Peptides against a protein of PDB entry 3WG5. Designs and how they scored, part 27

Target 1, 218 residues: chain A of PDB entry 3WG5
Amino acid sequence: LAKNIVYVAQIKGQITSYTYDQFDRYITIAEQDNAEAIIIELDTPGGRADAMMNIVQRIQQSKIPVIIYVYPPGASAASAGTYIALGSHLIAMAPGTSIGACRPILGYSQNGSIIEAPPKITNYFIAYIKSLAQESGRNATIAEEFITKDLSLTPEEALKYGVIEVVARDINELLKKSNGMKTKIPVNGRYVTLNFTNVEVRYLAPSFKDKLISYITD
Target 2, 218 residues: chain A of PDB entry 3WG5 as posed
Amino acid sequence: LAKNIVYVAQIKGQITSYTYDQFDRYITIAEQDNAEAIIIELDTPGGRADAMMNIVQRIQQSKIPVIIYVYPPGASAASAGTYIALGSHLIAMAPGTSIGACRPILGYSQNGSIIEAPPAITNYFIAYIKSLAQESGRNATIAEEFITKDLSLTPEEALKYGVIEVVARDINELLKKSNGMKTKIPVNGRYVTLNFTNVEVRYLAPSFKDKLISYITD

## One batch from the design tools (peptide; made by RFdiffusion4, then SolubleMPNN)

Design b1_p10_2_s3 (from b1_p10_2, 3 letters changed)
Fold by OpenDDE base, seed 4:
Structure b1_p10_2_s3 (fold): chain B 218 residues (1-218), chain C 218 residues (1-218), chain A 10 residues (1-10)
Amino acid sequence: as target 1 above (218 residues)
Amino acid sequence: as target 1 above (218 residues)
Amino acid sequence: MGVEIPVLGA
């Protein structure tokens, strides 16, 4: 029986235009190979909203399911990472990871203090994050609180509150637990049931440019 | 007679956190050497608002005058670059450069179209850019129009409208024309008269990291 | 290139 392919790629560091290029490249490869899904191992403190929105859109336009996996232990899907996750077909987290802290900021002052976004910006992102949560059937109240309370959750809390779908220690456990799950958003207008019963896992390595950017942004 | 030192450094590419680090490093060096001024040769299509605001603050906190010079010909102080310029002690432009196009965007859609910022964000940046213009005694109406009309100006127009102070083809002409000018904003609470009568020009090179980031962002 | 406004905080 021909094995269905699941791709795994890593995205680490700040969300930037280069992160979009990484997502686009990885998803495109998986689309071209008609993969069952791609799993993105995500570890990000956050980043740019534009890149985030583009990534969300790229995920939503994907011809295949995109699973965001907050991995490894110690990783986070902070800020922009949470939006990306909420815009994806499935969210998984490893034990010892975090999600949330989505307060929009204008940046950091010289002393490292947060420059608060004006309420108008905050409200825009509240509406946006809630829309992502609602569209994906995830907890929109908690999604809002990621901003309003700058809330961060453990995987167990995120699962309990219906923010994420899977807590998994590794790719094998993720595949096992997500097997037979429906995507939380459509793929080409249809909710897809993930079939991980007979899968080949293929790892996509970062490009040289990706590695260089990671080195610079970290 | 001991020559007064004027530093010259180049900042090129997108405005990011790394651009802030460049500004901070360059200004710090010039401060440590008690320079008469630093000239930043700026060529940017824009970038992040946070980094921009931090750069503006760093300039405003400078112990020495910071001159933004849109250079070389073909360069721009677009978007974030305009804010930085308006926050500086003096603005110069080379012939064939541009300034403006300051409309805040949430980013670019996948098709390359601009994702418009909500009016609330636009209004915030209108207020901010106007404040920079007003504080520096520059044309606040045109500063607003950089956003509301997405206006871009030539050096000649920018000079005519009182957005900038100098049109200069090179550093020598800039020094000559700006000699005896007062800074448009205070240095340590005082408007400084620039003294370029007996200056040593020292060029600050980008670090290896700066070059690498430039290579990646271009 | 517009001012990229919202940095979502790290």
Scores: peptide ipSAE 0.086, ipTM 0.613, DockQ to the pose 0.785; fails the geometry check
Fold by OpenDDE base, seed 3:
Structure b1_p10_2_s3 (fold): chain B 218 residues (1-218), chain C 218 residues (1-218), chain A 10 residues (1-10)
Amino acid sequence: as target 1 above (218 residues)
Amino acid sequence: as target 1 above (218 residues)
Amino acid sequence: MGVEIPVLGA
């Protein structure tokens, strides 16, 4: 019986235009192979809003389900990472990870202090993050509080409050728990029921360019 | 007679955290050598607001005059570049360059359209750019219009309106025309009169890291 | 780290 393919790829570090290129490449490969899904192992402290919005749009344009998996333990989907997750078809988190802290900032001063965003920026991103939550049937009140209270949640809390769909220790547990779940947003206008009963897991490696950029930006 | 040193360095491309590192390195070298000034040949389409604000602060903390020179012909100090220039001790432009187009944006959509910034962001940056203009004794009305009208100016217009101090074809003409000018903002709490009558020009090269980042980001 | 917003660009 032809095994359905599930791709797994890692995205680590700041959300930038290069991170968009990684998402685009990985999703494109999985689309070309008619994969059942792609799982993105995400570990990010945040990054740029434009790159984040483009990544969300790229995910929403995907021909296959894109699952954000906050992994490994100790990782986070912080700031921009939370928006990306909320814009995706399914969110999973490993134990010992976190999600939230979404207050928009202008950046960091030379002394390391946060440069505050003006209130209208904050309000724009409140509206945006609430829209992502509402479209995905996730908790829009908590999504707002990720900004207004700079809230961060554990996987167990995020699951409890209806921010995420799965808590899983590894890819095998994720596939097992998410099997039969419907995507939280449509794929090509239809909610997809995930089928992970007979799948082959394929890992995608970073490109040479990805490695080089990581080396320079680290 | 010991020649006073004037450093010249080039900064080209998007304003990022790496651009800050370039500014910091170049200014630090010139400070260490007690240079009369450093001239930064600037060609930028814009970039990140946080990096821009940090660069402005680094310039304002400089122990020596930092002169922004929009160069060569065809170059621009667009968007973030205008803010950097307005935050500097002296602005020069070569013929055939431009300055302005400072409307803040959230970024670009996948189709290449601008994602508009909410009004309060715009208002914040209006206040900021006007402050830079006022502190430097430059035209605050035009500085505002760089945002509200997305105005771009030629060197001749920018000089006429009191946005910049010098139009010069090359470094030698710049040194000649700026000789005896006072800095538009203080250096260590004092306005400095530039002395370029007996100077040695030293060019600073990009570091290996600068070259590598440029290669990857180009 | 917050969402870093303003790209000042044309």
Scores: peptide ipSAE 0.089, ipTM 0.571, DockQ to the pose 0.817; fails the geometry check
Fold by OpenDDE base, seed 2:
Structure b1_p10_2_s3 (fold): chain B 218 residues (1-218), chain C 218 residues (1-218), chain A 10 residues (1-10)
Amino acid sequence: as target 1 above (218 residues)
Amino acid sequence: as target 1 above (218 residues)
Amino acid sequence: MGVEIPVLGA
């Protein structure tokens, strides 16, 4: 029996192998306690594609619903963050956040200019992001445009276009609005109806290692 | 007038953005002193493609010859290291080293298995590695096979196939054998004849930051 | 910020 527990954890900054470790740790803790869900408060400008793909896989392998919540106001699920969101069981955004800008790049040159990804790479990620959208019943056309037009959306636009499921100002509103919603992808092969009735909210803190790495990368 | 100085610096470990900073620092020091060349003792299992491409660019922008020396015995210029070597002015290898294994990957899965690069990415890097070989007058067929066959070569094989220019046991033998050789790519738009007559060898040490980052990544 | 792509694996 799932305990009436919802975990909340923050993931902020660039998506790296270390970010994968954070996702894995947080989801594992929530899985061990048979939580109703984990909410990941996500604020990212982007990052590595390999780490992003691994994070998507880790979410899809989760034994519990993983809700991506673009939070706080001013945050973004940019680039890699959009893929992660599209790979998750439910997407929420706070007012004043953004999603999109998913164009793959090879990196930055010495002068700070973008090294363009070759068309072959771009086409791979177009196919990939569209697959995430299709599998989750989200707008695949907009998913493609996140790459081809470098499109960024507000929460209201993203909701309107069927990219996300919830606009919420805080965790309490998120829980209230998402209560009774079905996950957009399966949990252990089944679409789960979220039950946030009389739940305990438990916040997970970054580890000491998490804080140290973020400090070094900042 | 170039001073009769040859710099030697070691770069060991994974190719990252930090490795780029090391290359840049070392080459910049050697450029400032108008060295005859810098020799980079390279030992790498591979790393990031973006960092690799930036390193190749930095080498190609060098005001002095950059010699990649796969060293010491037991070292490799694997994956990213091969690209870096192929982008350099001269490649040397010590006996008991290796070069190749350039197959692009998206990374490693949680179970340690390789996430295969899609054909589109693989084809990009095939074209890229072949271009490096062609521009440097090195064996483009073998360069392709470093990817398509995951080929690894000994120094003797690499020399035989025209991938590298020198097999040398140490810095002194390298200087002796490469004296009078022309760079395989231009320096400031000109192919330079290496002059290692009566040169002073200056070793560059890793910075404190370099040592710290290597310690954290190990 | 784009998705930073390929790792040349070890």
Scores: peptide ipSAE 0.096, ipTM 0.577, DockQ to the pose 0.781
Fold by OpenDDE base, seed 5:
Structure b1_p10_2_s3 (fold): chain B 218 residues (1-218), chain C 218 residues (1-218), chain A 10 residues (1-10)
Amino acid sequence: as target 1 above (218 residues)
Amino acid sequence: as target 1 above (218 residues)
Amino acid sequence: MGVEIPVLGA
């Protein structure tokens, strides 16, 4: 019986236009091979809102389930990473990771202080993040508080409050726990039940370009 | 008699946090040597607003005049580049260059279409770009139209409308034409009269890091 | 290319 394939890829560092290219490439490979899903191991402090929105859209247009996995321990899906997670088909977190801190900023001053976004921008992203939460059946109140309170959550809290779907220590535990779960958003117009029974895990390596960009942006 | 030094450096490509580092490094070198001015040869399609705002602030804090020179022919100070120019002590353009197209966007969709910024964001940047124009004694109406009409100007139009101060074919013509001009914003709290009589031109090379980043972002 | 806004905070 042809094994169902699950791809695993890593996205680390700032969310930029190059991060979009990584998501697009990884999802495209998994789509071409008719994978059961792709798991993206995400570790990000945040980044650009435009790249984030494009990534969310790319995930929403995926022909296969895209699972965001905040991994390894010590990683975060901070800021833009939270939006990406909330836009995905399933969110998992490893123990010792975090999610949240979504307040939009205009950047950092020369002395490292945050340049606050005007209230109008903040309100736009409140509406946006709440829409992502609502569309995925996740906690829209907490999604708002990720901005209004700059809230960050542990995996246990995020699961408890219905922000994420799985806490898992590794890929094997993730596959085990998410087996039989429905995607939180549709795949090609339908909510899909994940089937991780008898799967082959395939790791996607970053391209040379991906490695070079990661090295420079770190 | 000790020659007045004018530094010339190049900034090309997208405006990012790395572009801020380039501006900071180049201006710092020129400040340390007590240069008469630094000329930044700028060619950019635009980029990040946060990096742009930081660059503008760095220019405003400069101990020496910072001249933005849209160069070579075919170059642009588009989007973020216009804000940087408007925040500088003097703007020059080479023939065959352009300035403007400052409409803030949230980015590009997957199909390459622009994601429009909400009106509230657009209005924020209208106020911001108008403030830069007003503070520098440049045309605030045209600055607004760079956003509201996505207006782009030739060097001749930009000079005619009081957006820029000089049209020059090369560094020698720029020095000649800007000699005796006052800075459009203060340098260390005072408007400075440029003295390009008997100057030594020194070219700053991009660092290895600058070259690498430029190569990757192109 | 428009001014890319906003950056999301960390």
Scores: peptide ipSAE 0.144, ipTM 0.645, DockQ to the pose 0.832; fails the geometry check

Design b1_p10_2_s4 (from b1_p10_2, 7 letters changed)
Fold by OpenDDE base, seed 4:
Structure b1_p10_2_s4 (fold): chain B 218 residues (1-218), chain C 218 residues (1-218), chain A 10 residues (1-10)
Amino acid sequence: as target 1 above (218 residues)
Amino acid sequence: as target 1 above (218 residues)
Amino acid sequence: MGIEIEALNA
């Protein structure tokens, strides 16, 4: 029996291998405690594709539901963050957040201009993001447009288009709104109905290493 | 008149945006002092493609010769490090170092297996690495094989194949051997003949931020 | 480590 426990952790900044370690650590803690879910408060401008893919895989391998919550207001799940969200069991956004802008880039030129990814890379990520959307029963057309149109959505738009599941101002509203929802992807091979009735919220602090990484990336 | 000054700085660890900042800082210092050259002691397992490309561009835009020195013994210029080296004005390697292993990957799976890059990406990097080799008058066939065969070379092999210019045990031997060599790529539109006669060696320390990044990435 | 395509830096 899952404990009526929900973990909440924050992941902020660029998606890197260290971000994977954070996800892994946080999810593992929540798994070990047989939590009802973990909520990851995500604020990211994007980051590394590999780290993103690994995070998505880690989420999909989670023994408990992983909820990506684009939070706080002003936060974004941009680029890699969008993929992570789309790979998760539930997406929530706070008002004043954004999701999308998934165009793969090779990086930035010295003048700050974007080095465009070759069409081949773009097409790969189009296929990938569409697969994430499809697997999670989310809007694959919009997922594609996150790349092809460099689309960014508000929470309201994302909800409307079926990209996300919840708009919530805070954790309490998130828990309330997501209570009784099914995960958008399986947990241990089954779609889980979230039970946030009388849950204890446990906040996970970043490790010292996590803090250090955030300090460097910010 | 360039001062008889050679800067030496170390760059160790994964190639990231922070590594670009290190390169930029180090090169800028050396440029500002009108140094004869800067030697970057490089030890990297690889890293980000974008950061790598930016570093290559930064090197190519350098107002002074940038020498990549794979150092110390046991170091590597793996993956991104190879590209950086190939994009530089001169490559040196210490005994017991390696260069190559440039196969682009999307990353590592959770089980530690390599996520292979799609052929399209691989082909892009093949073209890119070959261009770097060609522009620097280095072995473009071997550069391609760094990807296609995941080839790694010893200093002796790399020298033999015309991938690198110098094998040197230390900075003094490097300076001695590279004295009178022409840069493999232009500096300010001209191939520069290195003059390491009676040079002052100035070591640049990593910034606090550089140290912090290294601590996190190691 | 292969060249990691940081294709998703926004």
Scores: peptide ipSAE 0.034, ipTM 0.547, DockQ to the pose 0.775; fails the geometry check
Fold by OpenDDE base, seed 3:
Structure b1_p10_2_s4 (fold): chain B 218 residues (1-218), chain C 218 residues (1-218), chain A 10 residues (1-10)
Amino acid sequence: as target 1 above (218 residues)
Amino acid sequence: as target 1 above (218 residues)
Amino acid sequence: MGIEIEALNA
């Protein structure tokens, strides 16, 4: 039987326009090969709202399931990363990771203090994050609290509260646990049941441009 | 008589954290040499609000006058660039440049359409841009209209309306016209009268890091 | 790091 392909790619660091290019490239490769899914190993402290919204749209336009996997242990899907995860077809977290802390900010002052966004920005992002949670059948109350209480959750809490679908130590456990799960949002207008029973895992390397950008931004 | 030094540096492109590093480096060099002023040749379509606010603070904390010069012809101080200019000790524009278009946006949709910011963001930036105009003795009504009407002005209009102080074709004309002008905001708690009668112009080159970032972001 | 808002008319 022809092996179904699952792609795995890593996205690490701040969410920017370059992060959008990474998502677009990775998803496009997986679409071209008619992959069963792509897993994005995500570790982000957050980033730009525009890039985040474009990434969410790109995920929602994907011809194949996009799984956000907060990985490795110690990683986070903080701020923009939480929105991206909530916009995805399936969320997984490794033990020792975190999700949340979604309060929108205007930035940091020179002394490192947070410049708070005015209440109407906060309200816009509350509406947006709640829509992502509702559309994906995830906990919209907790999604709101990621902003209003600046809440951060462990994988076990996030699973318990219905924010995420899987806690997994590695890709093999993720594939095993997510096998037979339905996507939390549609793929091409249909909810897809994931089939990971006979899959080949293919890792996508960062492009030369991705490496160069990471080298300069780190 | 010992020559007073005027530094000239260029900042081009989107306003980001890297743009803050450029401003900080350039101003620090000019401060260390006790320069009469630094002129920043600015050409920007806009950028991040946080980086913009930090740049404004860095300018306001400068030990020497910081002159924003919208240059060359065809350049703009759009969006974030307008705020930076309004936060500076003196604004100049070359003929054929523009200033304004300050409506805050959340970003661009995948189709290139503007994602509008909610009214309360707009109100926050209205309050902020008006404060910069008022503190610098510039036209706060026009500053508000840069947002509410998405207004863009020519150098001649900006000068006429009291948004900027100088229209100049080049650095030599800028130095000549700004000689004897008072800074529009304090330097170390005092309004300084610029003295460009006997100055040496020194150009600051972009760092290797600046060139590398520009190469990747362009 | 929070969601950063762009004040861009690019």
Scores: peptide ipSAE 0.027, ipTM 0.541, DockQ to the pose 0.731
Fold by OpenDDE base, seed 2:
Structure b1_p10_2_s4 (fold): chain B 218 residues (1-218), chain C 218 residues (1-218), chain A 10 residues (1-10)
Amino acid sequence: as target 1 above (218 residues)
Amino acid sequence: as target 1 above (218 residues)
Amino acid sequence: MGIEIEALNA
């Protein structure tokens, strides 16, 4: 029986326009091969709102399921990472990871203090994050609290509160647990049932450019 | 008679966190030397809103007058550049330059199309740009239209409408025309009368880091 | 070219 393909790729660091290019490249490769899904191992402290919104849109336009997996242990889907996750077809977290802390900021002052976003902007992102949660059938109240309370959750809490779908220690456990699950948002207008019973896992490496930009921004 | 010092520095390209570092460095040098003023030759298509707001704040915190000079001919103070100018102690423009086009955007889509800012964000920046104009005694109606109509003005129009204070072909004409003018915002809580009658002009060169980042972002 | 609200680090 021809093995279905599942791609796995890593996105690490700040969410920028370059991060969008990574998502686009990875999803495009997986689309071209008609993969059963792509799993993005996400570890981010946050980043730019525009890049985040573009990434969410790119995920929603994907021809295949995009699974966000907060990985490895110690990783986070902080700030922009939470929005990206909430915009995806399925969210998984590894034990020892976190999600949340979504308060929009204008940036950092010279002294490193956060410049708070004006209420108008904060309210925009509240509406936006709630819409992502609602569209994906996830907890919109907690999604709002990621902003209003700067809330962060453990994988177990996030699962309990209906923010995420899977807690998994590794890719194999993720594939096993998510097998037969429906995507939380549509793929090409349909909710897809994931089939991971006979899959080949293919890892996508970062490009040389990806590594260089990561090196410059770190 | 000990000559008063006027610094001149160039800021070119996109407004980023690095551009903030340039402004900070240049203003700090001029402050340390107790310069009569610093003139920033500005040429920008725009950039990041956070960096822009930080730059405006840094200018407003300056211990000396900061003059924004849209220069050379063909240059613009587009988008973020307009806000920076409106936040400064005096605005000058060279003939053949432009100011305006201040519509906030979330960014660019994959196809290069503009992603429009939501009304809440647009309204924030309308309020912000109007406040900058009002605080500086400049045309707040036109400042709003820089966003709502995506308006761009010539130096002559900008002067006519009370957006800017000086049209000057070069640094010498700028110094001559601005001599005896009051700053449009306070310096250390006081409106300063510029004294350019016996000044030494000192040019600040970009640092090596400045040149490298400009090279990477261009 | 509008101000890129790139600035909102979300």
Scores: peptide ipSAE 0.031, ipTM 0.515, DockQ to the pose 0.667; fails the geometry check
Fold by OpenDDE base, seed 5:
Structure b1_p10_2_s4 (fold): chain B 218 residues (1-218), chain C 218 residues (1-218), chain A 10 residues (1-10)
Amino acid sequence: as target 1 above (218 residues)
Amino acid sequence: as target 1 above (218 residues)
Amino acid sequence: MGIEIEALNA
């Protein structure tokens, strides 16, 4: 029986148009190989909302399940990372990670202070994040509070409140715990039951361009 | 009599956080030397609105006049570039350049189609671009139409409609034509009359980081 | 190419 393949790829740093290209490339590779899923190890402080929305759309259009895994310990799915997670087929977090802090900002002033988004924009993203939560059957009240209270959650809190599906220390525990779970959004119009029995884990390396971008943005 | 220095620097490509760093660096150098002005040769298809807003704020906080010069022929101050120009002390364009096309977008779909911004966001940027035009004594109606009609203008049209102040083929013609003009926004709370008599033109080179970013974003 | 409301750091 052909081993089911699970891809693992890392996305670290700010969410930009280049991050979209990474997501697209990684998902495309996994789609071409008819993988059981791709796991994206995500560590992001946030980034651009357009790139975020494009990434969410790319995940929603995926022919295979996309699992967002906030990893390693100390990582975050902050801001844009939370939206991406909420737009995905399954969210996992490692111990010592965080999710939330989704207040839209217009940027940072020269003195490092946050330039707040106008209420119209904040309200747009409240509606958007609530939509993502509702579509995925996740806690829409907490999703709103990620913006209105700039709330951040631990993995245990996020699991307890129904924001995420799995707390896992590593890929092996993630595969074990998520085995038999249904995707929180459809894949090709159907909710998929994950089958991580007898899987081969394949790690995707960042492209040369991805490495170069990471070096410059870090 | 000490020669008045005019700095010239180039900013090409997408408007990003790195573009802000370029603006900040170039303006800071010119401020430190008490330059008569800095001319930024701008060629951009657009970019991020946060970076754009930060750049506009940095220009507004400049201790010296910042002239945006859409250059060379074939260049554009498209989208974010238009906002930056409207936020500056003086706008010049070379023949064969363009300005406008300011419709805010949420990005591009996978098929290359534009994802339109919701009306709330579009209305925010209409208010913002009109504010920039009004504060600079430029055509606020055309500024709005840069969004609502996705309007693009030639240098001759932009001059005619009071969007820009100068059409110039090169730096020498720009200096000649803008000599004695008042800045369209204040410098340190005062409208400055430009004095380009007996000026030394100094070209600022991009940093190594700027060159690297340009190479990756192109 | 519209202003990418990329700027809304979400």
Scores: peptide ipSAE 0.031, ipTM 0.520, DockQ to the pose 0.699; fails the geometry check

